# Peptides against a protein of PDB entry 2FGR, part 307

Target 1, 331 residues: chain A of PDB entry 2FGR
Amino acid sequence: SSVTLFGIVDTNVAYVNKDAAGDSRYGLGTSGASTSRLGLRGTEDLGGGLKAGFWLEGEIFGDDGNASGFNFKRRSTVSLSGNFGEVRLGRDLVPTSQKLTSYDLFSATGIGPFMGFRNWAAGQGADDNGIRANNLISYYTPNFGGFNAGFGYAFDEKQTIGTADSVGRYIGGYVAYDNGPLSASLGLAQQKTAVGGLATDRDEITLGASYNFGVAKLSGLLQQTKFKRDIGGDIKTNSYMLGASAPVGGVGEVKLQYALYDQKAIDSKAHQITLGYVHNLSKRTALYGNLAFLKNKDASTLGLQAKGVYAGGVQAGESQTGVQVGIRHAF

## One batch from the design tools (peptide; made by RFdiffusion4, then SolubleMPNN)

Design b2_p30_4_s1 (from b2_p30_4, 18 letters changed)
Fold by OpenDDE base, seed 5:
Structure b2_p30_4_s1 (fold): chain B 331 residues (1-331), chain A 30 residues (1-30)
Amino acid sequence: as target 1 above (331 residues)
Amino acid sequence: SAEEEAVRALGRELGEKLRAEMEKKLESLK
């Protein structure tokens, strides 16, 4: 058996020009280019092409030294893998988020990422952003001729909130084609939750695609989230993303990404545009800078996710500018 | 769109079938 210790420490100086009170926030933030983490993983060859694996990963907060503690809430899985693919047991990214966030050029972290994977409806479930689940069983196929798929089911364990039963139940999956420069995927998921103590289904559909031209990469996402409440009508958001990245000078990468969030329940849109640059000092160490602009219209109150500094909303119809400059180190 | 609703409906149906099969298998292991 093998055991590998791994991690990332990513810390930045961050600034946002507006919080919920209209005031600026600035300080030391975390996870601007990659989520800071500490993990353990390993494999055991069982013979005949069968392997056992484990993965334990928790988030690190470099700004406060994990003052709120450490856990393995990022991933805590045991796995079997072989020619049949991989089965995972334990808390993990749900298959839909694991695949479809791969099209986000900002890697679902910092102030620039696609924010479509969100709790849009004040869902009372712990993972109503559709990113991870407890009590998850997942299966991932091998890649066969470019085609691959993933499926997952999370047990609710009879969790109730108010009159809502089966809270935390997840079912979902994706189909994908990954061949050379091309990637395309379709994901579907449903999660049981509660809103206002009433049973609610969080339905999600996501389409993603990317193409690597060598000199540049293009990537896109189309997503609909729908919180179907037992009483009170649906809360629907359509999210769109288009991004481009290009290598610069052999050691750098520039990224530009646009996203639109059409929040149907409040008839309001938000526009996000982010410019990012990464400078690789080595294979393990990089400097980075992100500049993001978020324009809320009408009743929209979305905020940029400057983790460790400010990740809350803004006043309705207000725009927010964010900056992050930081160091990422992997070990 | 009607297409999005059809895909969502299909996803729910497949999901419910998969759930029911998984529950049956889990019950058979009891």
Scores: peptide ipSAE 0.000, ipTM 0.286, DockQ to the pose 0.020; fails the geometry check
Fold by OpenDDE base, seed 3:
Structure b2_p30_4_s1 (fold): chain B 331 residues (1-331), chain A 30 residues (1-30)
Amino acid sequence: as target 1 above (331 residues)
Amino acid sequence: SAEEEAVRALGRELGEKLRAEMEKKLESLK
């Protein structure tokens, strides 16, 4: 058996030129290159190729020392694994987000990530961004000649909001092909939630692909998120991402990513472009910088996610520029 | 905006460099 303590502390100086009032925000932020975390994990060999595992992981906020407390909301799982794959019980990334966020060159963190995994409809469920779920059972296959898949189900446990009685129920999965330089995946998910106290289905379809050319990597995402409401019509967003990364000088990495969020319910688009640079001082320590530009059109109010500084929206049709410069340390 | 244009310009330059390196790598694999 083994037990490993692990973590990341990622803290930055961040700036955004506009908040909801049109004012700039700046200060010390968190999780610009990787989400800051503290975790415990371990495995036990049970013999015959069977293993037990546990994983406990929570987010760290270096700017305030976790003033709001610490929890294991990132992951709190027990698992069995073997030749059949892995079964996990507990709060975790849902299978769709676990696989499809892997195509985000900004690792689903900081001001540059793909923001498609979002609560687009003021859903009242705690995880209406489609990233994680409580009460989750997940299964992941082994890799069979490139083919792999993951499936998950989360129990609603009769959670109610307004007239909605199945809030938090998730069903979803992905199929993928991962072989050499190529990765491609299709994910489907449905989550039960509430909007305005009324039962709503959050449907998600995501296609991802990447190719590693050795000298550079290309990555892309296509996503549709639909909050299906009985009253008021559907809230649909089509999200697109294309990114490239390349090593620089043997110790650096440059990343460029573009995303488009076509918000159908408000007939409004947002364009995001981000340039990132990571400089590895060691295997564990890096300096990084991110520069992001977000252009909202029409009624769009999206904001860059400068955690610890400002992660709110902007005025309709306003553009936002964001900068993060920070240190990431892994242990 | 000037900021948008600067980011776009830098993105284009980076894209062109990446393309050139990709082509060079692909040629080396033949």
Scores: peptide ipSAE 0.007, ipTM 0.332, DockQ to the pose 0.010
Fold by OpenDDE base, seed 4:
Structure b2_p30_4_s1 (fold): chain B 331 residues (1-331), chain A 30 residues (1-30)
Amino acid sequence: as target 1 above (331 residues)
Amino acid sequence: SAEEEAVRALGRELGEKLRAEMEKKLESLK
């Protein structure tokens, strides 16, 4: 058997020009280019092409030394893998988020990422952002000529909130084609949750694609999230993303990403534009800078996710500018 | 190479199919 200790420490100086009161926030933040993490993983060859695996991963908060504690909420899985693919048991990224967030050029973290994977409806479930699930069984196929898929089911374990039953149940999956410069995926998921103590289904559909032209990469996402409430009508958000990245001087990467969040329940849009630069000092260490602009229209109150500094909303119709400058170190 | 072109063509075809399926599903979610 093998055991590998791994991690990322990503810490930045961050600034946002507006919080919920209209005031600026600044300080030391975390996870601007990659989510800071500490993990253990290993595999055991069982013979005959069968392997057992484990993966334990938690988030690191370098600004406060994990003052709130450490856990393995990022991933806590045991797995079997072989020619059939991989089966995972335990808390993990749900298959839909695992695949579809891969098209986010900002690695689903910091002030620049696609924010579509969100709790749009004040859902009362722990994972109503559609990113992870407890009690998850996942299956991932091998890659067959580019074609691959993943499926997952999370048990609700009769969890209730108010009158809502089956809270935390997830069912979802994706189909994908990954071959050479091209990646394309379709993901579908439903999660049971509660809003206002009432049963609600969180339906999600996401299309992602990317193409690497060598000199540049283009990536895109189309997503609809719909919280179907028995009472009060549906809360629907259509999210769109288009991004480009290009290598610079052999050691750098520039990224530009635009996202639109059309929040149907409040008939309001938000526009996000982010420019990022990563400078690799080594294979393990990088400097980075992100500049993001978020324009809320009408009743929209979205805020940039400057983790460790400010990740709350802003006043309705207000724009927010964010900056992160930091160091990422992988080990 | 001819193989790369074939892979690109297949990828485009799959992309179109996935798009069509997504559109169909999005319509069903309306």
Scores: peptide ipSAE 0.007, ipTM 0.325, DockQ to the pose 0.016
Fold by OpenDDE base, seed 2:
Structure b2_p30_4_s1 (fold): chain B 331 residues (1-331), chain A 30 residues (1-30)
Amino acid sequence: as target 1 above (331 residues)
Amino acid sequence: SAEEEAVRALGRELGEKLRAEMEKKLESLK
């Protein structure tokens, strides 16, 4: 058997010009380029092409030294893998988010990422952003000439909120084609939750694609999230993303990403534009800078996710500018 | 739901396949 200790410490100085009160926020933040983490993983060769594995990973908050404690809520899985693929048991990224967030050029982290994987409806479930699930069983196929897939089911374990039962149940999966410079994926998911104490289905469909031209990479996402409510109508959001990245001088990467969030229930849009730069000092250490602009229209109150500084909303129809400058170190 | 049943069916199939591989391995250790 093998055991590997691994991690990332990513800490930044961050600024946002508006919070919910219209005031600026600034300070030391976390996870601007990559989510800071500490993990343990290992494998055991069982012979015959079968392997056992474990993965334990928790988030690190470098700004406060994990004042709220440490846990393995990022991933806590045991697995079996072989020629058939991989089966995982335990809390993890759900298959849809695991695959479809890979098209986000900002790695689903900091002030620049695609924010479509969100709780759009004040869902009362713990994971109503569609990113992770408790009590998850996942299966991932091998890559067959580019084609691959992943499927997952999470048990609700009779969790109730208000009159809603089956809260936390997840079913979902993706199909993908990954070959050379091309990647394309379609994901479908449904999660049981509650809104206002009433049973609600969170349905999600996501299409992603990327192409690496060598000199630049293009990436895109199309997503619909729908909270189906028995009373008050559905809460639907259509999210769009288009991004480009390019290597700079062999040691750097520049990124530009645009996203649109069309929030149908409030007939309001938000536009996000982010410019990012990463400078590799080594294979393990990088400096980075992100500049993001978020424009809310009408009743939209979205805020940039400057983790450790401010991740809340803004006043309706207000714009927010965010900056992060930081160090990322992988070990 | 039909979708839940499909996931359950897939889980059973994978479980059976894993069991069969484990049994073969256990036999090879005897």
Scores: peptide ipSAE 0.000, ipTM 0.247, DockQ to the pose 0.025

Design b2_p30_4_s2 (from b2_p30_4, 16 letters changed)
Fold by OpenDDE base, seed 4:
Structure b2_p30_4_s2 (fold): chain B 331 residues (1-331), chain A 30 residues (1-30)
Amino acid sequence: as target 1 above (331 residues)
Amino acid sequence: SAMEEAIRALGLRLAAELREKILAKLASLL
């Protein structure tokens, strides 16, 4: 058996020009280019093409030294893999988020990412953003001619909130084609949750695609998230993303991403535009800068996710500008 | 190889069909 210690420490100076009171926030933030993490992983060859694996990964908060503690909430899995693919047991990214967030040019972190994977409805479940699940069984196919798929089921374990039963149950999966410059995927998921103590289904459909032209990469996402409530009607959000990235000078990468969040329940849109630059000082160390602009319209109150500085909302119809400048180190 | 091209062509067809089914499903959900 081999055990590998791995991690990322990503820390930045961040600024946002507005919080919920209309005031600026600034300070030291985390995870601007990649989520800061510490992990242990290993594999054992069992013979016959069968392997056992483990993966334990937690988030690092370099601004406060993990003052709230350390845990393996990012991933805590045991797995079997072979010619059949991989089966995972334990808390992980759900298959839909694992695949469909790969089209986000901002790595699902910082002020620039696609924010569609969200709790849009004040869902009372711990993972109502559709990113991870507890009690998860996942299966991932091998890649066969570019085709791959992943499926997952999370047990609710009879968790209740108010009158809602089956809270935390997840069922979902994706199908994908990954071959050369092309990637395309469809994800479908349903999660059981509660809103206002009442049973609610979080339905998600996501389409992602990317194409690498060599000189530039284009990436896109189309998502619908729908919280189906028994009382009060459905909370529907349509989210769209289009991004481009290009290498610069052999050591740099520039990224531009636009997202639109059409929040149907409040008939309100938010527009996000992010420019990012990464400069690789080495294979392990990079400098980065992100500049994001978020325009809320009408009743929209979305905020940029400047983790460690400010990740809350803004006043309805207000615009927010965010900046992050930081260092990412991988080990 | 001819097999890789055939798999690629099949993949592109399946991706197109999947896209149409997805777009139809998305349209039905709009």
Scores: peptide ipSAE 0.009, ipTM 0.345, DockQ to the pose 0.016
Fold by OpenDDE base, seed 5:
Structure b2_p30_4_s2 (fold): chain B 331 residues (1-331), chain A 30 residues (1-30)
Amino acid sequence: as target 1 above (331 residues)
Amino acid sequence: SAMEEAIRALGLRLAAELREKILAKLASLL
C-alpha cells in the first residue's frame, strides 16, 4: 500500500467594497484559486484488478491557522475500484456536484465561481447547498467510449428537524459524455431537508458542457434548484453560467465567466462577472488575481465569497465588487 | 483469491442495487 500526504495552501489579499452594512471589507483570505486543504490518500492492490483506496481531506485556513480546528469534512472515503468502476463509502462530494462543478472555470472556489450550488431557501440541513453529503455511498462507472455516469445515496439516519424525519437523505446522479475536447453532462438530485421545521425536498437539475478549442475553452452550466415546501410554495432558482479560458504565454491562464441567478421566489436576478488570471511560477506554485462584479437587482442580496474576509450578503439591490490577489502552493 | 472474488461480487451487487434504486428515484423527478 502507498500513503500520500498532499495539500494546497492558497492565501490571498482580498477586498470587497460592500458588506451587509454597505462597508468595505479587506484582509487576508483563503482559497481564492483552489480550496486550501490537507489530505492523506492511498491505494492497495488487492489483486485481480481490484484496488482498495482511502481518502481523508480537510480544509486549511491559512489566515487563522485553523483556529476552529481540523476535520476531514472535504472527503473521508474508503473505496473499491476495478473494471466495474469505483464504489465509495463516506462523506464526499455528491456525484452531481463532483461532475457538474467541473464546468466551473473558477473551480467552485473564491469570488469567481458559479454559485448555483447553494442553499436558496434557508434550508436547515447541513449540506443544503447540494455539494457534499454525510453517510454517502457513491458509484462511478468507467468511461465507455466517452460515456460515464455517477450515482449516490446518502442515508438520513432518522435525522429530524421539526416535523421533518428524513433530513440529509440524498439521491442523485449524472450521465456524461467525455471525449477529447468535448464534455457534456446531465445531473439530477433530490435531497430531503427542512425549512421552518417543515419537510422540504431540494430538487436539482443541472446541465453542463465544455469544449476545448486548444486556443481557448468554452464552458457552460444550466441549473434549476427547487425547494419544494409543504407550506408556503416552492422556492425556485434558475442559474446560468457561460465562461471562457485561454492559455497566455505558456505560463498563464486568463478566465472570464458570467453567471445569472434568477431567484423566482423573490422575482429578483443577480448578475456575476469575473475576470481571473493565473500565473504559474512552477508546476506547484502560482500567483493569481480575480476581479469580480456582482449586480443584485430588486430584492437580491447575493454576496461574493471572499472566504476569510467576507462571504455574507449585501443590501437588497446593491452591487458588490471583489478583488483577490494571492499565492497558491500545492505539495 | 476467493476473497477477492467475493469482495468483487459484493461490490458489483451493491453497485447494481444502488444504481437501480437511484435510477428509479431519478425517474420520479422527471
Scores: peptide ipSAE 0.012, ipTM 0.296, DockQ to the pose 0.039
Fold by OpenDDE base, seed 2:
Structure b2_p30_4_s2 (fold): chain B 331 residues (1-331), chain A 30 residues (1-30)
Amino acid sequence: as target 1 above (331 residues)
Amino acid sequence: SAMEEAIRALGLRLAAELREKILAKLASLL
C-alpha cells in the first residue's frame, strides 16, 4: 500500500468594486487559480489488476487558517479500480461536474470560471449547485479508443425539507470522447431538492468541447439548468461559455473566457469576461493574475466569486469588476 | 426555444450512441 500527502496553497490579494450595498471589497482571498486543498490518497494492489484506493481531500483557507474547521468535503472516497474502470463510494464531485468542469479554462476556481454549476433557484439542498453530492456511488469507465463515461447515484437517505422527502438524491452521468487534441462530452443530471419547502427537481444538461491546436486551446460549454417547481413555474438558466488559452514563452499561460448566463425566470442576462495569466516559477509554484468583468442586466444580481473577500451578489443591473493577484504553491 | 430543443435532441442522441458503444465494449471485456 502507498499513502501520499498532497496539497495546494493558493492565496491572493483580491478586489471587487461592488458588493450588494454598492461598496468595494478588498483583502486577502483564497483559491484564485486553483482551489487550496490538503489531501491524503493511497492505493493497495489486490492482485489480478484490482486495486483498492482511498482519497480524502479538504479545502484550505489560507487567509484565516481554516477558522471554520477542516473537513474532507471536497472528496472522501473509497474505491475499487481495475480493467473495468473505477467504482467510488463516498462524497465526491458528481460525474457530470467532474467531467464538464474540465472544459472551464479557469478550472471552476476564482473570479474567472464558468458559473453555470450554481444554485439558480435558492434551492435548500446542501449541494444544489450540482458540483458534489453526499452518499454518492460513482462509476467511471476506462478510455476505450477515446470513448469514456461516468455515472453516479446519490442516496437521499429520506432527507426532508418542508414537504420534500427525497432531498439530495442525485442521478446523472456523462458520455465523452477524448482523443488527442479533441475532447467532447455530454452530461445529464437530475437532483431532488426543495425550494420554498416544496419538492423541486434540478435538471441539468451540459455539453462541453475543447480542441488543442498546440499554439492555443479553444474550449466551450453549453448548459441548461432547470429547477422544476410545482408552484411558481420553472427556474431555467441557459449558460454559455467560450474560452481560449495559449502558452506564453514556455513558462506562462494566458486565458480569455466569455460566459453568458440567460436567467429565464427573471428575463435577465449576465455577461462575464475574464482575462487570466499564470506565470510558472517552477513546476510547483506559480504567480497569477485574473481580471474579470461581470455585467448584469435588468434583474440579474450575479457576483464574481472572490473567495475569502466577497462572493455575494450585487444590486440588480449592476456591473462588477474583480481582480486577483496571487501565489499558487503545490506540494 | 427551437435551439434548446435541438441541443437536447442532439445531446440525447449522442448520449445514446456513446452508451451503446461503451456497453458493447464493456461486454467484450467481460
Scores: peptide ipSAE 0.007, ipTM 0.318, DockQ to the pose 0.016
Fold by OpenDDE base, seed 1:
Structure b2_p30_4_s2 (fold): chain B 331 residues (1-331), chain A 30 residues (1-30)
Amino acid sequence: as target 1 above (331 residues)
Amino acid sequence: SAMEEAIRALGLRLAAELREKILAKLASLL
């Protein structure tokens, strides 16, 4: 068997012009172009086209040296794969997030990503952003004529919060068509959680599509998230994203992405516009810069995710500007 | 602060350079 050590160290200087008090924040941040990570992975050929695999991956915080510790919360899976596809056991990206975040041109990190995969309702579950799950079984089909799918189930293990008795249960999946320049996907998920100590269903539907024109790529997302509460009505958010990227001179990539978050429970919208550039110094090292504008309307308090500097909200109806300039190194 | 102004100035320069690169790329497609 072979074991591969791999990782990314991504560290930036970041600035946001407003925090929750209206003050600027600046400093050294992490994960502006790619999530910083350390991982171990390997495969074993079992013969007959069957393979065993493992994957252990944790986040790296280069600004503080992982002062809160290191863990494998990004992924901790054992798998079997073959002509039937892949079965995974353990904490991972849920199938819906794994597929549908692939349409985010900012790779679900920094100040520019699509923020739709979020805990919109102060859900009390640890993974109420719909990104990962504990106790997960996942199955991924092979690609057949462009068609592919993924399915997942996470056990709640009778986890309780307040009167909720199934917290952390996930069921979901996607269907996709990936052929040449075209990708399109539909994802559906339900996660059991609690809000205010009461049982709540986090329902999610996401449509994604992208087309690669060779000279540029267009990508889009349409998402609805509902926290369905037995008491107090649904907390619904409709999220929209449209992005374009283009290679620059064979050594760089420019990205522009717009997102709209229509927060129905507070009748309030937020608009995000991000411009990004990545300059490849090598196959493994890049410089990058991001500029993001977030406009909250009415009661909206969303903040840009300048991880390591400031990732909190702003005052209701306030606008935030963010900048990140950093180095990404892969190994 | 001087540091805030420097980071802001860097962000504005980055925005200008990115605008030029986007416009140049768009012009190359026409």
Scores: peptide ipSAE 0.024, ipTM 0.434, DockQ to the pose 0.011

